# Designs tried in a protein design run: peptides against a protein of PDB entry 5A53. Part 23

Target 1, 230 residues: chain A of PDB entry 5A53
Amino acid sequence: LVENVKQALFIPGQSCNKNLHDIMVDLSALKKPDMKRFNRKNDIHPFEDMSPLEFFSEKNDCSLMVLMTSSKKRKNNMTFIRTFGYKIYDMIELMVADNFKLLSDFKKLTFTVGLKPMFTFQGAAFDTHPVYKQIKSLFLDFFRGESTDLQDVAGLQHVISMTIQGDFQDGEPLPNVLFRVYKLKSYKSDQGGKRLPRIELVEIGPRLDFKIGRIHTPSPDMVTEAHKKP

## One batch from the design tools (peptide)

Design b1_p15_2_s4 (made by RFdiffusion4, then SolubleMPNN; from b1_p15_2, 13 letters changed)
Fold by OpenDDE base, seed 2:
Structure b1_p15_2_s4 (fold): chain B 230 residues (1-230), chain A 15 residues (1-15)
Amino acid sequence: as target 1 above (230 residues)
Amino acid sequence: ERVIDDSTVLVKVKV
């Protein structure tokens, strides 16, 4: 089953600031070519009214959306939204900590657009805890790209690493998720007359620490429908 | 309709 690549729509909210805009640009660059960005601010409050997002999903044929907002309570907030049949499936607020790094903060490396990321998830909670399971599902879905049966190694350029920042117990605040992006860099090394390819992971950015905010989860019926393979 | 398929992970590196 070859499914169409999910398109992402990045939406600056009314409170979107320069930092969020820069973060939006950098994060969305990883989603190219399957990404759209609005240039205008939109006054959207997804946890109060989801209807504008459903409208944008349908109008733009984007099943993935990211709303960029910032307030004192929710600074540098990226609300990730997924739709199914242009209806809201799930939402999660991920607030970017102030220690973020942009692509410009790293050594500029050549980046090929449209290559599939590899993922690494560090933290058992990604497989067990509902919130982190949603985050894992979201990012895998967000950056999955084209489903191809052929794994061309040449199509593997970068690794997205997601780490839960430390251990936590029930009732404790959920640790941040550390988002890191690495590029595979191949070096020609002549050691002992044998050319052994040396591969290094080089961080390319952006570097984002996500604080988890509000979450909307789908109804069981929506889950069933959204997982039905045609 | 685009399915949410958690299984179509291209490369799962088990660390």
Scores: peptide ipSAE 0.086, ipTM 0.690, DockQ to the pose 0.049
Fold by OpenDDE base, seed 5:
Structure b1_p15_2_s4 (fold): chain B 230 residues (1-230), chain A 15 residues (1-15)
Amino acid sequence: as target 1 above (230 residues)
Amino acid sequence: ERVIDDSTVLVKVKV
């Protein structure tokens, strides 16, 4: 069963600002061609009423959504939503820190649209802590793209790196997740007759430090249904 | 600089 590529819908909330719009444009560029964006602001409060998001999921046939909102309490907030059967599966608020960098802040590199990124996850909590496991699952799902069995190494151009910023103990605030995007550059080193393949990772942006906000987790029943192979 | 050293391929992260 080839799972169809999940479509993403980017939604500017009522409080969406220029910075969030720019971040939205840059992040959504990595999801092309499987991305839609609304041009109009929508007054959506997903942690109060999920119904508008379920409606948009169904109407646009998008199982991935990103709501862009900003307030004093939740500045530069990207709410990532997944749906299953057009019902809310999970949600997570990821607030972008002010030190963000846009694609325009990096040297422009050519890239092919639609190529699947590789992921690297740094931090043991990505495998053990429920919140970071959800983040890992979300981003893998979000950028999965076409399941080409042949990962033609020749088609590998991007690496998305996600790093938990430091160690933490139980009861401490969850460290930020550092989101970085790199392009792979292969250099043939001519040193000494053995062409050792040298791969250089060049940051291409965007650079986002995510502060973790509110989370909605699926019911055990929804988890079971979502993992049922049709 | 973050270097991912695989036994056969040196990946240098250049910022």
Scores: peptide ipSAE 0.008, ipTM 0.371, DockQ to the pose 0.040
Fold by OpenDDE base, seed 1:
Structure b1_p15_2_s4 (fold): chain B 230 residues (1-230), chain A 15 residues (1-15)
Amino acid sequence: as target 1 above (230 residues)
Amino acid sequence: ERVIDDSTVLVKVKV
């Protein structure tokens, strides 16, 4: 079964500002061609009423959504939403810290649209802590692309690195997640007749530090249904 | 229906 690539919808909320718009543009560029962006602001409050998001999911055939909002309590907030059967599966607020960098802040590198990223996760909590497990699942699902049996190595260009910023104990605030994007750059090393390709990782942006906010988790029954392979 | 498959073999480099 060739699973259709999950489409993402980026939605500017009513409180969306220039910084969030720029972040939205840069992050969504990594999801091309499987991305839609709204040009109009929408007054959506997902933790108060989820119905508008379910409507947009169905109308646009997008199972991934990102809502861009900003307030004093939740500055530069990206709410990531997943749907199953056009119903809300899970949600998580990821607030971008003020130290963010855009694609324009890095050396411009050419990249091919539609290539799958590789992922690295740093921090044991990505496999053990429920919130970080959700983040890991979300980003892997978000950037999965086409299900191809052919691991064409030639189709791998980007590395997305996600790091938990430091250790934490139970009851402490959850550390930020450091989001970094790298491009594989191949250098022809003509050192001594052995063409050993030197591969370097070059940061291309965006650079985002995510503060974790509110979450919505699915029921156990919904988890079971959503993971059923047809 | 699009399955949420956490098993997608994106080349996970486990560090």
Scores: peptide ipSAE 0.053, ipTM 0.692, DockQ to the pose 0.048
Fold by OpenDDE base, seed 4:
Structure b1_p15_2_s4 (fold): chain B 230 residues (1-230), chain A 15 residues (1-15)
Amino acid sequence: as target 1 above (230 residues)
Amino acid sequence: ERVIDDSTVLVKVKV
């Protein structure tokens, strides 16, 4: 079954500012061509009423959504939403720390639109803790692209790295997730007549540190339905 | 319906 590539919809909330807009533009550039952006602000409060997001999911045929909002309590907040059958599956608030870097803050490198990222996850909690499992699942799902076996090697140009910032114990605040993007740069090395490829990773941005906010998790029944392979 | 498949092997770079 060739599953259609999941489309992402980026939505500026009513409180979206210039910084969040710039972050939205840069993050959404990694999802091209499978991305839509609204230019107008929308008054959406997903943890109060999810129905507007379900409506947008269906109307735009997007199973991935990102809502951009900012307040004193939740500054630079990116709410990531997934839908199944145009119903809310899960949601997570990821607040961008003030130390963010945009694509313009890095050396401009050529980037081919539509190539699949590679992923690295640093931190045991990505495999054990429910919140970090959700984050891992979300980002893998968000950037999966087409399930094609044959074009994979030639279509790899960048690495998305996600790191849990430090250790934590039960009852402690959840550490931030460090989001980094690197481009794979291949060099021809001639070492003693043997041409060995030299590969370097160059950071290309954006650079985002995510503080974890509110979470919505699916019902067990919805989990079962969403994981049924046709 | 688009399945949420957490098992889809994106290339894990083993560092």
Scores: peptide ipSAE 0.092, ipTM 0.717, DockQ to the pose 0.034

## One batch from the design tools (peptide)

Design b1_p16_1 (made by RFdiffusion4)
Fold by OpenDDE base, seed 5:
Structure b1_p16_1 (fold): chain B 230 residues (1-230), chain A 16 residues (1-16)
Amino acid sequence: as target 1 above (230 residues)
Amino acid sequence: DEMLEELLEQIEEAME
């Protein structure tokens, strides 16, 4: 099966600032080589008019898009968009909290470009709550592609951890999602004549705490069409 | 970090 690696397009919105630009650069570095970035700001309001995003999806052959905007109400907002047949499938606003860390804030480790990360999801809501299910699906689509082959474990260099920050009840504001990236280091420990495999995780960044914003869910018809593609 | 330890355990289990 030729994995159809989804291409991502990063779009600076009109309100894109330096911090968002830096976040965009660092997050998009994890998606290389399957990433494009616009250098020009675009005045796009996806929850008002989706047509510009559909146009960009088709023109750039990208099924993943990230719109970078910032306002008083939605500071450091990353709108993640997925398309199916160049039509909007779903959208979610993920606002980066001010405590973010860039790749430059961590010890520079050599990483191989194009390796698939392993994902870990912490929090039962990733499997039960519709919003967190969408987030899980989105990030898996964004970085892994469709299939986790067991063969990828042998080449595992990066782990992406996504954690729901705390417990919540029905009707409460949705907790943030903590996005962390680690490099896996394998060591052979000689303890007592037995070589025990030791694994260490080293955070490499970026470190992002995502506050959940607005969501667009796919129509039932689009869900049915998207699931028909093998 | 308790979260990192749990993650390591999960990775170790997945690599076995």
Scores: peptide ipSAE 0.041, ipTM 0.702, DockQ to the pose 0.290
Fold by OpenDDE base, seed 2:
Structure b1_p16_1 (fold): chain B 230 residues (1-230), chain A 16 residues (1-16)
Amino acid sequence: as target 1 above (230 residues)
Amino acid sequence: DEMLEELLEQIEEAME
């Protein structure tokens, strides 16, 4: 089965600034070769009108979109959008905190483009809380695609870590999600017993702390349709 | 599966 790798479209909104552009470039680099970027700003307000995004999804054959906007209320906002049949499936606003680091802030390490990253999720809420479940689903869908064969493990170069920043109770503001990217280094261990390779993780960037914003959840009908295997 | 689990454990240990 040829995995239909989902294509991503990165869209600068009207309020996209240099920082967001740089974040967009760096994050989209992790999605290569399965990404497109618009060079022009587009005046799109997804939570007010989704129709332009559906149009872009169809026109560009992209089931993943990221809209880059910034306002006083929603600074460094990355709206992640998924479509099914070129219709909006879900959306989530993830605002990048000011402490972000770009790839240029890390040691330049060579990596092979097109290798699927391994994901790690730290925090029980990724498996229990609906918002964090959506985030987990989104990022897995965005970067990993559907099937991780053993071959993907053998070619593992990158680990994407997503951590919920602290504990929270019901009714409290949702903690940020810490997005980190590591390069895996494997060393032959000469130690006599289990020849488990020694591994080291080197952060390569970008480093993003995501504040959770607005969410659009799919209709039950769309959930059913999206899970129908052809 | 076992190799993946071992790798995951090592990754988790390396992230601590």
Scores: peptide ipSAE 0.034, ipTM 0.676, DockQ to the pose 0.119
Fold by OpenDDE base, seed 4:
Structure b1_p16_1 (fold): chain B 230 residues (1-230), chain A 16 residues (1-16)
Amino acid sequence: as target 1 above (230 residues)
Amino acid sequence: DEMLEELLEQIEEAME
């Protein structure tokens, strides 16, 4: 089965700055080789007009897009877009907090390009709250695609951790999602019985704290179509 | 399955 790995397109918006560009480069490195980056800024406002994104989706054969914009209200904003049949399926704004760290802030480690990361999700809301469910679905779709968890174990090199920053109640602002990337190091355990390899996790970056912004949810019809196996 | 569960457990422990 040829894994139909979803391709990602990273798009600098008109308000894209150096920090967002650096974040884009570092985050997109985790999606290699299944990513494209535009070098030019594009004046796209996805919550006003989605048509340019649908055009880019079709033209580039990318079902995943990330638009990089920054404003006073939405600083360091990464709008994650998914398409189905080159039509907008869903969108979510994830604003990177100022405490971000780039790959250059961590010890450089060699990694194999194209290995899919394992995900860990910390926080019950990832399974219960619709917004966090969408985030979970998005990131799994973005980095794993349709692959089963079992196949990824033998080639496990990276762990992406997503943590909801604290508890919240209904009506409260949604806590940030803490995005962390680790390299998995396995060591042979020489001692006797169950040869469970000793595992060490080393943070490799980027380190991103995502503030949740605006969301576009798919129509019920599109949900039904997207869940139909071809 | 057992190996995956053990790996996940070790990952969780390493993240604490």
Scores: peptide ipSAE 0.057, ipTM 0.705, DockQ to the pose 0.118
Fold by OpenDDE base, seed 1:
Structure b1_p16_1 (fold): chain B 230 residues (1-230), chain A 16 residues (1-16)
Amino acid sequence: as target 1 above (230 residues)
Amino acid sequence: DEMLEELLEQIEEAME
C-alpha cells in the first residue's frame, strides 16, 4: 500500500532571515523524506495573492507549504498552507517567539528518518475553538497524514506536544501554542522481579512558541470535497 | 515537569 504521504514544500520569503532559515531546517528535518526546500528567496504574499503558492503546489506536487517571512508586524512568521487539488484549502500564520530553541541547543540524539510522530494536544480549545481546531488538523495532517497504521505505534520514536498557553475568554487575544518535540526512550526497569516497561521523554527540539496571526479558512464547498474519500 | 508527567500518562494509557 503506497501510503499517500503528503509532501511539504518549505519556501523562504524575501524577508527570510538566518533565524527563520535555521528554524526551517530544523522543522523540515522532522518531515524527511517527504520534504522539499527552496534555496532561493521568493517574493510571495499569500494573503494578497495566492496564485504563486498554487503554482508551486502543482509544480512540486506538494499539498503542504510553509512560507518563511519576517517583518516588524509579523516577526519570524511561518505561514502554513494546505492545498486541495493544487488550490488553496487553508492558511495560518504562526509567528515563532524569540525564545525558540534549535536542535543544536539539545543533546544530539539519533533517530530513524521517516517515522511518524505521536501527537498530544493540551487545551480543550483544540477540540472546540475553530482556530485551534484548524491548528490541530494542520499539524496532524502535516506530520502524520490521514491514516495512522498500527505499525506506526510499534515504531514510535517521537512525540510532538502542542499546548495552548493558558486560558482565554471570548474577545481576548488567542494564547500562543507551545510546540515541543520529545524522543521516546523505553527502558525495562527491573523493579521487584517484574520488568515493567518504563517510558521516558527527552526533549530533542526544536522548541517553538507560536503566536497566531492571520487565517484563511476553507470554503464550505472545499471542505466537502476534501472529506470525500475517493 | 508536570506537563511531561501528563504526557507520559497519556502515552502509557494509549499503549495499554
Scores: peptide ipSAE 0.025, ipTM 0.661, DockQ to the pose 0.233

Design b1_p16_1_s1 (made by RFdiffusion4, then SolubleMPNN; from b1_p16_1, 5 letters changed)
Fold by OpenDDE base, seed 1:
Structure b1_p16_1_s1 (fold): chain B 230 residues (1-230), chain A 16 residues (1-16)
Amino acid sequence: as target 1 above (230 residues)
Amino acid sequence: DPMIEELLKQIEEALK
């Protein structure tokens, strides 16, 4: 069963600026060919009215959406939205810190479009804390390409690393999530009779530090429906 | 696959 690869729609909001546009272009390049981008700005406020996003989800047959907005309170804000049956499942605001790097800031490396990235998550909270569990689920779902049988290590070109920036206690502000993209280089090493491949990771960008904003969580009923495999 | 597990370990070590 080829799991239908989820399509992503990138939407510039009314307050979308050049930096957000550039970030959108670079991040969406990782989702090719399963990505659409709007060229026009749309005045959407998902935490006030979700109806426009549900309409776009249905109209474009996209279960993943990213809204690009920027304000004084929420600078460089990427709102990640998932839908189920074209209804909002969950949403999370991830604000890109000013220290971001674009693909143009790294050495251009050729890569095959459409290869599924490997994910690495650093931080115990990705498995225990509700917000970080949602982030983990979201990014795995977002970049889940065709189920290439994990057997073809030869098909693995990209590693996406997500790291929680430091420790935190209950009641403290949630640390940023550090998003890094690497190209995986594998070398045949003849060390010790077992051909253990030697790997090298080369950062290719974009480099994004995400500050966590507002969250919309699904109802228990929606969780149950979304996990019902047909 | 032991080879995949070792690869994952190497990736994790390279990201430390």
Scores: peptide ipSAE 0.177, ipTM 0.795, DockQ to the pose 0.117
Fold by OpenDDE base, seed 5:
Structure b1_p16_1_s1 (fold): chain B 230 residues (1-230), chain A 16 residues (1-16)
Amino acid sequence: as target 1 above (230 residues)
Amino acid sequence: DPMIEELLKQIEEALK
């Protein structure tokens, strides 16, 4: 099964600032070569009118979009959009906290472009809570690269960790999602036994803490249609 | 970092 790698389109909104631009550049670098970026700002309000995003999805043949906006209420807001048949499937606002780190804040490590990252999810809510399930699904879908055999430790270069920041109860504000990117280093154990290789993780960035904003969930009909395509 | 240690464990388990 040739997994059709989904193409991503990064769109600076009208309120896109330098910080958001830098975040966009760094996050989109992890999606290369399957990424496009607009150089011009676009006045898009996806929760008011989704039509411009559907137009861009079709025109650019991108089923993933990220809109970069910032306001007093929604600072450093990354709206992640998925389309199916160039129609909006789901949307989620993820606001980057001010404590973010760019790739330039970490030791520059050489990496191979296009390698599929391993994902790790920390927090039971990723499997049970509808919002965190959507986030999990989104990021798995977003960063699905070419199928490398993830069982080959030698082929695994990147680990993306997503952690729910703390416990929460029903009715409480949803905790942030901590997004971390690591380079995986594996060391062969000299002793000829089936010893698991020694693994080291080096953070490479970006480091993003996502505050959850508004969500658009797919219609039941679109869910059924999307699940028919493997 | 407890987070890295837990992550390493999970990676080791996932790579088995």
Scores: peptide ipSAE 0.126, ipTM 0.756, DockQ to the pose 0.217
Fold by OpenDDE base, seed 3:
Structure b1_p16_1_s1 (fold): chain B 230 residues (1-230), chain A 16 residues (1-16)
Amino acid sequence: as target 1 above (230 residues)
Amino acid sequence: DPMIEELLKQIEEALK
């Protein structure tokens, strides 16, 4: 099964501002070469009408979409959309907090385009809570690059870390998700017996804290269809 | 940074 790398389409909404544009550019750089960006603003309201997104999915052959919008209620909002058969599978609003850092805020490091990042998830809720399970699934699906053998440490250049910011109980507001990107450096320890490579991580950006907004979950029928291996 | 330490632990475990 050739895992077809999913293509992503980044769409500036009508309310897209300079900050969101900069975030879009930096986040989409991590998805190269499997990424397209629109240069024109589009008036799309995905929680009111999903039809324009289904049209864009089919026209651009993209099963991943990110809509960039901003309002007083939903500032710096990135709506992540997945399609299956060019129909909406799921959606989630992730609002970027004002403390974000761009790639220009970090030391410029060269990286090879197309290498698959390693993901780390911190917080038990990523495995138990339906919203955080969706976020985990989304980001794993979004940044799944070419099948490099992850066992080859030499092929691992990037680590993406996602952390739930604190504990929460049922009925409480969902904590933010902290998104961090690191370059992995491995050093052969010349010291004696157990040659465990020493690993160092250097943050490369962007740095994003996501506040969770509205969610669209797939119908049970679509879940069944999406899991049917042809 | 406890976040980096936990991350390194997870990476080390994944690389074993």
Scores: peptide ipSAE 0.120, ipTM 0.753, DockQ to the pose 0.250
Fold by OpenDDE base, seed 2:
Order: structure tokens, then C-alpha cells, then sequence
Structure b1_p16_1_s1 (fold): chain B 230 residues (1-230), chain A 16 residues (1-16)
């Protein structure tokens, strides 16, 4: 069953500024062609009222949403929302640190739109800690794209790397997640042996360090429903 | 697929 590629909707919030807009544009470019962007600001407060997001999910047929807001407490905040049956499944706030880099800060490399990125996750907590597990799940779900056979190394143009910034103990603030995007260059070694092609990674952007904010977790019932294969 | 695993390993090594 080829699962239909999930569509993403990027929503500027009322407090969206130029920096957030630029981040939105660059991050959403990685989701092309399965992405819509609103051009108008919308006054949405998802942790106060989720109903507007459910409305947008249904009206735009988007099961992924990203709300762009900024405040003193939550600067450069990207709220990632997933819906199931146009109802809120989960939400997570990821605040972009001020050290971000846009695509314009990197050498413009041509890439084929729509190729499935390869993901790498650095940090044991991505497999063990509930918040980082949610982040991992979210980003895999968000950018997984069409099921291309990963066997075609030629189809692997992008590597998305997510790294937990340092170790942490229970009760400590959760380290940032370092989001990096690379273009994969593979070189066929001319030497007739089964030597794996030499690879080179070139960072293409955007470069985002995510500070973790508020989280909404799905109800057990929604988890069960979302995992029901048709 | 051992090829994918090795590719992933190379990517991980390149990211270190």
C-alpha cells in the first residue's frame, strides 16, 4: 500500500516576522511538491484552541501543519501539528535559535524536487526519550515523501541530519535538536571491486537549531486509530 | 540491505 504522501500547510501566525517567513520558505521548500503556504497571517493559538487548525487541516486536506509565531517567551517558534482524520493528533513547539542559516547562506546547489531524503538521527534519546521519539516520528512523517526504493542510491540526493546537542540527565532541560540538510554526492570508484561509492556531503541548508517547547501528545485512542492499517 | 547499511555508516562517519 503506497501511503499517500502527507500534505503540509505552513501558516504564518499573527506574530510571524520576516525571519520566520524566510525560515518557513526555506523549510517548506524541502517539502515540495507536497506543501501549501498561506500568504496571510492567521491569529491561531494552538495550545489554547486547536479548532482553527482542525478546520484548516480539513479545508486544505493537509495532515501536517506548521504554525510560525514569535514572542519574547517563544522566539522563532515553529509549532508542528499532525492531524488524523482532520483532528489534532500531536503538536510540538520547536523554536529556531538565532544562529540559523538560510538557503541563501549556502552555495546554491541544484537538486531534484520530490526525492525522498535520507534521515540520520544522532543521539540515543531519539529511540528512548518520549519527546525525542516524537520529534523523530514527526520529521520522518513530515519529509518521508514518496516511497522510492532506497536501493536506488541515485535517488538519494538529500540527507537530513538531526542531532541532539549534548547529553542530558533526567530533570534537565532538553538539549536542542540540530537540524542539518546535506546534498549527497556519490562517486563511483572506477576500481572494479565491490567498493562502495565514495560519498561526500555538502551542506545546503537551512541550518536550524531547534529548542523544544510545549508538546501535545495524542490520546491513546487516536494512537490506535492512526496505526490501524486500512 | 547491506548496501544501505554501509551507505548509512558512511554518512554517519561523514557527519562526525
Amino acid sequence: as target 1 above (230 residues)
Amino acid sequence: DPMIEELLKQIEEALK
Scores: peptide ipSAE 0.190, ipTM 0.803, DockQ to the pose 0.118

